# Ledger of designs, part 56: peptides against a protein of PDB entry 1IK9

Target 1, 211 residues: chain A of PDB entry 1IK9
Amino acid sequence: MERKISRIHLVSEPSITHFLQVSWEKTLESGFVITLTDGHSAWTGTVSESEISQEADDMAMEKGKYVGELRKALLSGAGPADVYTFNFSKESCYFFFEKNLKDVSFRLGSFNLEKVENPAEVIRELICYCLDTIAENQAKNEHLQKENERLLRDWNDVQGRFEKCVSAKEALETDLYKRFILVLNEKKTKIRSLHNKLLNAAQEREKDIKQ
Target 2, 207 residues: chain A of PDB entry 1IK9 as posed
Amino acid sequence: MERKISRIHLVSEPSITHFLQVSWEKTLESGFVITLTDGHSAWTGTVSESEISQEADDMAMEKGKYVGELRKALLSADVYTFNFSKESAYFFFEKNLKDVSFRLGSFNLEKVENPAEVIRELIAYALDTIAENQAKNEHLQKENERLLRDWNDVQGRFEKAVSAKEALETDLYKRFILVLNEKKTKIRSLHNKLLNAAQEREKDIKQ
Target 3, 195 residues: chain B of PDB entry 1IK9 as posed
Amino acid sequence: MERKISRIHLVSEPSITHFLQVSWEKTLESGFVITLTDGHSAWTGTVSESEISQEADDMAMEKGKYVGELRKALLSVYTFNFSKESAYFFFEKNLKDVSFRLGSFNLEKVENPAEVIRELIAYALDTIAENQAKNEHLQKENERLLRDWNDVQGRFEKAVSAKEALETDLYKRFILVLNEKKTKIRSLHNKLLNA

## One batch from the design tools (peptide; aimed at target 1 Y177, target 1 (a further copy) K187)

Design b2_p21_5_s1 (made by RFdiffusion4, then SolubleMPNN; from b2_p21_5, 13 letters changed)
Fold by OpenDDE base, seed 4:
Structure b2_p21_5_s1 (fold): chain B 211 residues (1-211), chain C 211 residues (1-211), chain A 21 residues (1-21)
Amino acid sequence: as target 1 above (211 residues)
Amino acid sequence: as target 1 above (211 residues)
Amino acid sequence: ELEEEEEEEKKFEEEIQNLLD
């Protein structure tokens, strides 16, 4: 089961933060349980897949698009843009929400809720879920931090090896060329010496033929 | 202001999860505000630095050690080892907690709490803090995840450059040696040819002298 | 002379080989 808790402001009680919990199995499209609380009272309702389909049809909206709007309204809370307005009557237990566009607001959905007999249990369970989520997220953060530190060490190690490899390549190239030039010059000197000896021997032979 | 919320079980109500909130400025040693709730009622008390010092003295415990025990009891919750037992009387508003060692339990501290007139406000604020903490931890997780993905890319990039540098070093060395051997062999061949010409010239001169 | 040149050639081949190793 998946769950999301959001803060909402009701039009009737704008000074009192309410909490909207939505719980679902795999997909919101298959239906969900909605719970509203003010920290004293709680109200719960179950919305079926058939009700979601009916609301989409009544709106003349494609079901996937409608579920996408429900997900934004009910799981994101009212984002900072007040794009969604929430209404609840404690008398009728009727919950409805509207999407506010620049020029037109329209009702996105409506649900009949029931007052919970033991709201304290619902509130305690909600706080437990929040604390569990905090602990899970802290454990994930600690894991990611340790992995980050590992990756940074591994990067520094490879970088240091790479720099050493570059320097060693340049040093090797320079050394090989220096050695090559030295030996080549020695062989050139020997060739010159042998050529001079051949020239001298030829000149002596020409002198000996000339008596 | 720093805050920690923990789940506790009261000896008097072991089936009902209670929440213990502790709030402090910089250090727990400077004093703290304790809030207890069952999701319906709330109780709050303020503990001063002087009361903490007095409790440490009454226990004949060094203050830093005592504060270390308070931090474990009040901020960690009852860890999985049930090392701390919590007691609260709704009648007297007296809260006390004990450290359970294998052979001896001792009272670690006690506080007088006051019943909050509007527990719903305290509960809403507590849920708000939990939701804010979830959002902050999620943002930290997303940041660390993106940083890990960056570091992994950077590592792969340097690793790939390093491997190319190694291969290019080996290829350079091999090419330089091949070129060097070719030029050297050409010079050696010229030296041998010149030496053979010198030997032939010397042999011809010896024949001419014997003739 | 030729033997000295062959020994120098051999020393040079050994120096090249020791650079290749």
Scores: peptide ipSAE 0.024, ipTM 0.828, DockQ to the pose 0.043
OpenDDE base, seeds 1, 2, 3, 5: peptide ipSAE 0.023, 0.024, 0.022, 0.023; ipTM 0.828, 0.828, 0.826, 0.827; seed 2 fails the geometry check

Design b2_p21_5_s2 (made by RFdiffusion4, then SolubleMPNN; from b2_p21_5, 15 letters changed)
Fold by OpenDDE base, seed 2:
Structure b2_p21_5_s2 (fold): chain B 211 residues (1-211), chain C 211 residues (1-211), chain A 21 residues (1-21)
Amino acid sequence: as target 1 above (211 residues)
Amino acid sequence: as target 1 above (211 residues)
Amino acid sequence: ELKKEEEEFKKFEEEIKNLLD
């Protein structure tokens, strides 16, 4: 089961933050349980997959698009743009919400809720879920922080080894060429010396033939 | 101002999770505000630095150690070991807690609370703080996740470059040695050829002198 | 290998030098 809690403002009570909890199995499309609270009273309703399908049909909206709008309205919290208006009657327990676009406002959905007999239990469970979510997110953050510190160390170690490898490659190339030049020049000098000895011997022989 | 919310069990109501909010400025030692709620009623009290100092003195405990025990009791939540027992009288609004060690139980602190007139406001604010903390922790988590993915890519890139550098260093050394040997052997062959020519010339000269 | 080839070549050069003196 998945759950999302958001804060909303009701048109009827704009000074009092309300909390909207939505819980669902795998996908919001399969239906959901909605719980509303003002921190003193609570109201709950179940929305079935058939009701979602019927609302999509009644709106002449494609079901996937309709569910996408429901996700934005019910799960995102009131985003910074007051695109979604929430209404609730404590007398009728009727909850409905509208999408306000520039040129068109339309009702996106409506739900009959029931007043919870023991709102304190619902509120305690909601606070427990928030505290559990905080603890899970803290543990994940601590893990990710340790992983980041590890990965940064590992990167620095490999980077330092890579820089040493580059420098060692360049140094090796330079050293090998210097050594090669020294040995090659020694052999070139010996070849020149032998050629000179051969030339001298040929000149002496040419002198000996000329008596 | 810092804040911590924990769930506790009261000895008087072991079936109902209570929430203990502690808020303080910089250090718990400077005093704190304590708020208790059961999701329907709320109680608040202020504990001054002087009261903390007096309780430490009355217990004959070093103040830093006493504050360290207060942090564990009031801010950690009930850890898995029931080391801390919480008591509250709804009639007297008297809150006290004990530390249960193997051989010694002792009262760690006691506070007079006042019943909040509008508990719904306190509960709403507490839920708001939880939701804000969730949002902050989620944003931090998403940031750390993106940093981890970046650091892992950067590590893989440097590692792959390092491996290529190692292989290129070894290949360079091998190639330079092979090329050097080829050129050196060519010069050795030329030196041998020149020596043979010189020996032949000397032998011919020795024949010419004997004629 | 190359160090060995250099040493062998030095020996060869010394042998050839001793043959030509």
Scores: peptide ipSAE 0.016, ipTM 0.816, DockQ to the pose 0.192
OpenDDE base, seeds 1, 3, 4, 5: peptide ipSAE 0.015, 0.018, 0.016, 0.016; ipTM 0.817, 0.814, 0.816, 0.816; seeds 3, 5 fail the geometry check

Design b2_p21_5_s3 (made by RFdiffusion4, then SolubleMPNN; from b2_p21_5, 14 letters changed)
Fold by OpenDDE base, seed 1:
Structure b2_p21_5_s3 (fold): chain B 211 residues (1-211), chain C 211 residues (1-211), chain A 21 residues (1-21)
Amino acid sequence: as target 1 above (211 residues)
Amino acid sequence: as target 1 above (211 residues)
Amino acid sequence: ELEKEEEEEKKLEQEIQNLLD
């Protein structure tokens, strides 16, 4: 079961924050339970898949698009200010909400709720769920923080090895070239010396032939 | 101002989860506001730094250690089961809590509360704070998740560069040695050829002298 | 002289080989 609690302002009571809980199985499209509270009273209603389909048909809206609007209205909490308006009559237990666009306002849905006999139980359960969600999110934050610290250490270790590898490559290349030049110069000097000895021997032989 | 909300079970009402809110400025040691609710009624009291000091003295406990026990009792929520017991009289508005150790149970503190006239306002504000905390923690989770994904990409990029650098070092070393051996062998062949020419010239000169 | 040069040449080949291994 999935659950979302949102703050809403009722048009009839704009100074009193209300809380809208929506609970559903797998998808909001299959129906949901809606609970409204002002921190003293609570009201609950069940919205079936059939009612969602009927509201979509009454609006002449595609069901998937309609459910997408329901998610924004009922689950987004503070959606962008003034896009959704919520109305509730405590007398009739009639809950309805509108989408306000620049050129058109339209009713997005309407539900009959029932007053909860023991609102304190609903409120306690709601607070328990909030505290559980806080604890779960804190545990996730601590886990992600430890993972970030691990990844940062691992990155620094690889970066340090990479820099050492680059420096070692450059040093090796430079050392190899220096050693190679030294050995090549020795061999070049020996070749030059041997050529000079051959030239001298040839000149001496030409002198010996000339007595 | 710092705030913590915890679930507690009262000895008098063990079947009804109560919520204990503690609010303080900078440190719990400087005093705090305590609010208890059952989701219908609320009770609030202020505990001064003087009262905390007096309770520590009455217990013959070091103030820092006592405040450390207060943090565990009042802020830890579900501390390890049964370590802290909470008592509240709705008639006297007297709140007290005990620490239960294997060999000794002792009163850790006692506070007079006052019944809140409008508990719905306190409950709404408490739920608002929970929802704000959830939203903040979710935003932090999303940020940490994006940072983890960034750090993982950065690690993979450096690792891939490091592996390429290692392979390039080995390939460079191998190529330089191969090229160097080729050039050295050419020079060695030339030295051997020149030495053989010198030996032949010397042998011919020795024949010409014997001749 | 030639024998010394062949020995130095073999030493250099061995040093190069030992650096390649």
Scores: peptide ipSAE 0.022, ipTM 0.826, DockQ to the pose 0.043
OpenDDE base, seeds 2, 3, 4, 5: peptide ipSAE 0.021, 0.020, 0.020, 0.021; ipTM 0.825, 0.824, 0.825, 0.825; seeds 2, 5 fail the geometry check

Design b2_p21_5_s4 (made by RFdiffusion4, then SolubleMPNN; from b2_p21_5, 13 letters changed)
Fold by OpenDDE base, seed 1:
Structure b2_p21_5_s4 (fold): chain B 211 residues (1-211), chain C 211 residues (1-211), chain A 21 residues (1-21)
Amino acid sequence: as target 1 above (211 residues)
Amino acid sequence: as target 1 above (211 residues)
Amino acid sequence: ELEEEEKEEKEFEKKIQNLLD
């Protein structure tokens, strides 16, 4: 079961933050339980898949698009300011919400809620869920932070090895070239010396032939 | 101002989860505001630095150690099971808590609370704080996740560059040695050829002299 | 002289080979 709690402002009670809990199994489209509270009273209603389909049909909206709008209205919390307006009558227990567009406001949905006999239990459970969610998110945060620190160390280690490899490559290449040049120069010197010895021997032989 | 909300079980009402909010400025040692709620009623008390010092003195405990135990009792939430026992009388508004050790239980502190006239406001504010904390922690988690994904990409990029650098080093070294050997062998062949010419010239001269 | 040069050349080949190994 999935759950989302959002704060909402009711048109009838704009000074009092209300909390809207929506609970569903797998998908919001299959129906949901809606709970409204002001921190003193609570109201709950079950919305079936058939009611969601009927609301979509009454709006002449494609069901997937309608459910997408329901997700924004009911699960986003305070979405972008004033896009969704919430209304609730404590007398009739009638909850309805509107989408406010630039030129057109329209009712997005309406639900009958029932007043909960023990609102304190609903409120306690809601606070417990918030605290559990905080603890889970903190544990995830600590895990991600430790992983971040690990990845940063691993990156620095590889970077340092890479820099050492680059430097070692350049040093090796330079050393190999230096050694090669030395050896080539020795061989070139020997070749020059041998050529000079051959030239001298030829000149001496030409002198010996000329008696 | 810092705040921590914890769930606690009162000895008098073990079936009803209570919520203990502690609010302080900078350090718990400087005093704190404690708020208790059952989701219907709320009770608040202010604990001064002098009261904390007096409680530490009455216990004959070093103040820093005592404040450390207060942090565990009041801020840890459900610490390790049954280490801290909480008691509250709704009639006297007297809140006290005990530390349960293996062989000794002792009172760790006691506070007089006052019943809040509008508990719904305290409960709404508490839920708002929980929802804000959830949103902040979610945003931090999303940020850390994106950073971890970045660091992992950066690590893979450096690792791939490092492997390419290693392979390029080995290939370059091998190619340089092959080229060097070829050039050296050409020079060696020329030296051997020149030595043979010198030897032949010397042998011809020795024949001419014997002649 | 030639025998010493052949020795130096062999020692040098050995040094190169030991760098290649």
Scores: peptide ipSAE 0.019, ipTM 0.826, DockQ to the pose 0.045
OpenDDE base, seeds 2, 3, 4, 5: peptide ipSAE 0.019, 0.018, 0.019, 0.020; ipTM 0.825, 0.824, 0.825, 0.824; seeds 4, 5 fail the geometry check

Design b2_p21_6_s1 (made by RFdiffusion4, then SolubleMPNN; failed a check: the pose's geometry; its pose is not in this set)
Amino acid sequence: EEEEEKKELEELEKKIQELLD

Design b2_p21_6_s2 (made by RFdiffusion4, then SolubleMPNN; failed a check: the pose's geometry; its pose is not in this set)
Amino acid sequence: EEEEEEKELEELEKKIQELLD

Design b2_p21_6_s3 (made by RFdiffusion4, then SolubleMPNN; failed a check: the pose's geometry; its pose is not in this set)
Amino acid sequence: EEEEEEKEEKELEKKIQELLD

Design b2_p21_6_s4 (made by RFdiffusion4, then SolubleMPNN; failed a check: the pose's geometry; its pose is not in this set)
Amino acid sequence: EEKKEEEELKELEKKIQELLD

Design b2_p21_7 (made by RFdiffusion4)
Pose (drawn by RFdiffusion4):
Structure b2_p21_7 (pose): chain A 207 residues (1-76, 81-211), chain B 195 residues (1-76, 83-201), chain P 21 residues (1-21)
Amino acid sequence: as target 2 above (207 residues)
Amino acid sequence: as target 3 above (195 residues)
Amino acid sequence: EAEAEEDKAEWEEEEAELEEL
């Protein structure tokens, strides 16, 4: 059981703001209850599933395509106009295309005997919604803060692992260099002794 | 300017639900407007900064402690009473085995309740809209952080596994370069022996 | 690596000097 409460402007009353409450079960296609309120009175109407299928036929529209139009118009490039007569309780709305507009929906609403009860329930539903949302935003705020920390934690664990690697790498190289360079000393020494021996042989050949 | 709308029950009508709307600027301490509505009529009252502190004196409570009790009682066990004839509104606090009048307001019936009711409903719808948008923004950040975390965690796994492959990998190379020096040294030695 | 390349180049030069000698 779902519902949407939207605010709307009627052409015959651009001064005051009205509210439209649409409620259904699962889908609009199966039917819906519509209620109009000015904060004092309320007018209600129902649209059955069969009535929706029939209206779609009378409008030369694919049924799902027609329900889509109802969703854009009633549940809040697509321009829609709304009219209501308190004298007749007739409620209709049109889709305004280029130079051509057409009747998209019409409802004969009935003035409600207990407007206050309807208005109180509506406000109550809104307050419950505001409440459910806050609880959710709080749950997400905490999850947000948990992740901000869990990142900072691992981020530090990362920097440490990298810094530990660099310290170990330079440490290993330092030892390597020492050993390698000691050998190089021996090579240079041997190399030079050899040269010396060659110059000595050369001197014997020359004298 | 902030506001809180609470659903309450009056002692003289536990059947019907009323709505209490409290509005203020910065803190209740500087005064606030309270409105009571049953969805048909509405009663309003203004409580000045002057009256509030005055009440804090009659009770001998720090203006802070007193405002604190109002926040708990009015912004949502607290009991509420209202007489439509007198427009007098008062509420009490109920503890174990005792209760006491906590405060009262002389409200006045509003001339155009529908206007008040319409504004209240409009506020709720805007609030629902703002809250749903924030739920989206925080939902995405929760996603970004989830991804960012996996990324760094992966970097950590790769980094630690590298540190552990370093000693073994670098030592092999060192053996290789070192074995080259030794070969040279041997060949030199052998040459010297030649001579 | 660079030192190892220099050493190899120096060793080639040393072999050449020994041959000359």

Design b2_p21_7_s1 (made by RFdiffusion4, then SolubleMPNN; from b2_p21_7, 13 letters changed)
Fold by OpenDDE base, seed 4:
Structure b2_p21_7_s1 (fold): chain B 211 residues (1-211), chain C 211 residues (1-211), chain A 21 residues (1-21)
Amino acid sequence: as target 1 above (211 residues)
Amino acid sequence: as target 1 above (211 residues)
Amino acid sequence: SAEEEKEEKEEKEFEEKLLNL
């Protein structure tokens, strides 16, 4: 079961924060349980896949698009843009929410809720879920931090090896050229010496022919 | 102000999870506000630095050690080792907690709490704090995840450059040696040709002298 | 000099390394 808790403001009670819990199995499309609380009372309702389909049809909206709007309304909380307005009557236990566009508000959905007999149990379970989520997220943060530190070390190690490889390549090229020049100069000197010996031998033979 | 919420089990009500909130400014030693709730009722008390010092003295414990035990008892929740036992009387509003060692339990502290007139407000604020903490931790997780992915890319990029540098170094060495051998062999061939010419000239001169 | 003998040795070792490729 997946769950999301969000803060909402009811139009009828804008001075007190309410909490909207939505619980579902795999997809919100398959139905969900909605719970509303003010920290004293709680109200719960179950919304079936058939009700979601009917609401989409009544709105003349494609089901996937409607579920996408439900997900934004019910799971993101009214984000800072107050695009979604929530209404609840404690008397009728009727919950409805509207999407506010620039010049048009339309009802996105409505649910009959039931007052919970033991609201304290629902509130305790909700707080437990929040604390569990905090603990899980802290463990994930610690893991990611340790992995980040590992990757940074590994990067520095490879970077240092790369810089050493570059320097070693340049040093190798320079050394090979220096050594080659030495050997080449020795061979050039030997060639010059042998040419001079040949010239001298030819001059001596020309002298011997001249008695 | 720093805050920690933990789940606790009261010895008097082990079947219902209670929540212990501790709030402090900088250090727990400077005093704290303690709040207990069962999701229906709430109780709050303020503990001063002087009370903490007095409890440490009454226990004949060094203050820093005592504060360290308070931090474990009140902020970590009773970890899975149930080393800390919590007691609360709703009638007297007296809260006390014990440290359980193998063969000895001792009272670690006691506080007079006051019943909150509006427990729903305290509960709502507590849930708000949990939701804020979840949001902050999620943002931190997303940041660390993006940074982890960045560091992994940067590592792969440097690794690929390093491998190319190694291969380029080996290729350079091989190419330079091949080029140098060609030039060296040309010079060796010239040297051999010149030596053969010198030997032939010497043999011809020796024939001319015998003639 | 000992330095010239070292250079001449390094040059011969380099020439041998070139001949053995």
Scores: peptide ipSAE 0.025, ipTM 0.825, DockQ to the pose 0.050
OpenDDE base, seeds 1, 2, 3, 5: peptide ipSAE 0.022, 0.021, 0.024, 0.022; ipTM 0.824, 0.824, 0.825, 0.824; seed 2 fails the geometry check

Design b2_p21_7_s2 (made by RFdiffusion4, then SolubleMPNN; from b2_p21_7, 13 letters changed)
Fold by OpenDDE base, seed 1:
Structure b2_p21_7_s2 (fold): chain B 211 residues (1-211), chain C 211 residues (1-211), chain A 21 residues (1-21)
Amino acid sequence: as target 1 above (211 residues)
Amino acid sequence: as target 1 above (211 residues)
Amino acid sequence: DKEEEEEEKEEKEFEKKLQNL
């Protein structure tokens, strides 16, 4: 079961933060359980897949788009202020919500809720779920932080090896060229010396022919 | 102000999860506000720095060690089960807690609480704080996840450059040596040719002298 | 002369082959 808790403001009680819990199995489209609380009283209702389909049809909205709007209204809390307006009558237990666009407001859906006999149990379970979610998210954050610190160390280590490799490549190239030039110059000097000896030998032979 | 909410079990009501909120300014040692709730009723008390000091003295415990035990008892919730036992009388509003060691249990502290007139406000604010903490932790998680993915990409990029640098260094060394050997061999061949010409010239001169 | 010019040419071609690495 998946769950999301959001804070909402009711049109009838704008000064009192209410909490809207939505619970579903795998997908919101397959139906959901909605729970409303003011921290003292709680109200719960079940919405079936057939009711969601009927509401989409009554609105002449494609079901996937309708479920997308339900998800924004019911799971995000009031997103940017005033996009979704929530209404609840404690007397009738009738909950309805509207989407407010610039030029048009329309009812997005409605639910009959039932007052919970033991609201304290629902509230305790809701707080437990919040604390469990906090603990799970903290554990994930600590894990990701440790992994980020590992990756940063590993990056610095490879970067330092890379810079050493670049410098070592340049140094190797420079050293090889220097050594090459030295040995080549020794060979050139030897060639020049041998040419000079050949020239001298030829000049001496030309002198020996001239007695 | 710092705050921590923990779930606890009372010895008097072991089947009902209670929530212990502790609020403090900078350090727990400077005093704190404690709030207990069962999701229907709430009780609050204030503990001063002087009371903390007196409790430490009465226990003959070093204050820093005592505050360390308070932090474990009041902020962690029940850690490993049964290390801290919580007691509360709704009639007297007397809250006390004990540390259970293997061979010794002792009272760690006690507080007189007052019943909150509007528990719904305290519960709503507590749920709001939980939801805010969830949202903050989720934002931190998403940030750390994005940074993790960035660091992993950056690591892979540097690793790939490093491997290319290693291969390029080995290839350069091999190529330079091959080219060096070729030219050195040409120069060696020329030196050998010139030595043979000198030997021939010397042999011809020795023939001309015999002639 | 011609053999020295050929050796200087080969050396320059080699230096050029080295500089073009």
Scores: peptide ipSAE 0.018, ipTM 0.825, DockQ to the pose 0.051
OpenDDE base, seeds 2, 3, 4, 5: peptide ipSAE 0.017, 0.018, 0.018, 0.018; ipTM 0.824, 0.823, 0.824, 0.824; seed 2 fails the geometry check

Design b2_p21_7_s3 (made by RFdiffusion4, then SolubleMPNN; from b2_p21_7, 12 letters changed)
Fold by OpenDDE base, seed 5:
Structure b2_p21_7_s3 (fold): chain B 211 residues (1-211), chain C 211 residues (1-211), chain A 21 residues (1-21)
Amino acid sequence: as target 1 above (211 residues)
Amino acid sequence: as target 1 above (211 residues)
Amino acid sequence: DEELEEEEKEEEEFENKLLNL
């Protein structure tokens, strides 16, 4: 079961933050339970898949688009854009919400709620869920932080090995060239010596021909 | 201002989860505000630095150790170890808590609370704080997740560069040796050619002397 | 001939030692 709690402001009580809980199985399209509270009273209603389909048809809206608007309205809270307005009558237990566009407001949906006999239990369970969510998110944060620290160590280790590999490549090249120059110079010296021996032998022959 | 909310069970009402909010400035030692709620009623008390010091003295406990025990009791909730028991009288508004050791239980602290006239406001504010904490923790989780993904990319980039550097070092060594062998073989061929010319010149001199 | 082959062999061994081949 999935759940989302959001704070909303009712048009009838704009000074008092209300809390809207929505709970569902797998998809919001399959139906949901809506719970409204002001921290003293609570009201709950069940919305079926058939009611969602009927509301979409009555709006002449494609079902997937309608459910997408329900998700924005009911799960995000009234974001800072006041795009969604919420209305509730404590007398009729009628909850409805509107989407406000620049030039047009329209009713997005409406639900009949029922007053909960034991609102304190609903409020306690809501607070418990918030505390559990905080604990789960904290544990996830601690895990992600430890993973970040691990990845940073692993990066530093590979970076240090890479820098050593670059330096070792340059050192290898320099060493191989130095060794090659030594051997090459020895061969050049031997070639020069052999040329001098050939020149001396030719000069001696020219002396022997000149008796 | 710092705040912690925990769920507790009262010895008098073990079937009903209560919520203990503690709020303080910088350190718990400087005093704190305690708020208890059952989701219908709320009770609040202010504990001063002088009261904390007096309770530590009455217990014959070092102040830092006493404050350390207060932090464990009041900020952790009753963890699964039932090491702390909480008691509250709705009639006297007297809150006290005990530390349970294997062979000994002792009173750790006690506070006089006052019943809040508007418990719904306290409950709404508590839920707002929980929702704000959830939002902050979610934003932190999203940030840490993006950092983890960045660090993993950076690691893969350096790892791939390192592997290329290793392969390039081995290829460089092999290429340099091949080039050096070619040049050395050319010098060896020239040395052999010069030696053969010297041998031929010596054989011609031996012919000229026999002639 | 033999002395030249020995000198060439000693030079090849020296080259191989220097190059670490």
Scores: peptide ipSAE 0.038, ipTM 0.831, DockQ to the pose 0.060
OpenDDE base, seeds 1, 2, 3, 4: peptide ipSAE 0.026, 0.038, 0.027, 0.031; ipTM 0.828, 0.832, 0.826, 0.829; seed 3 fails the geometry check

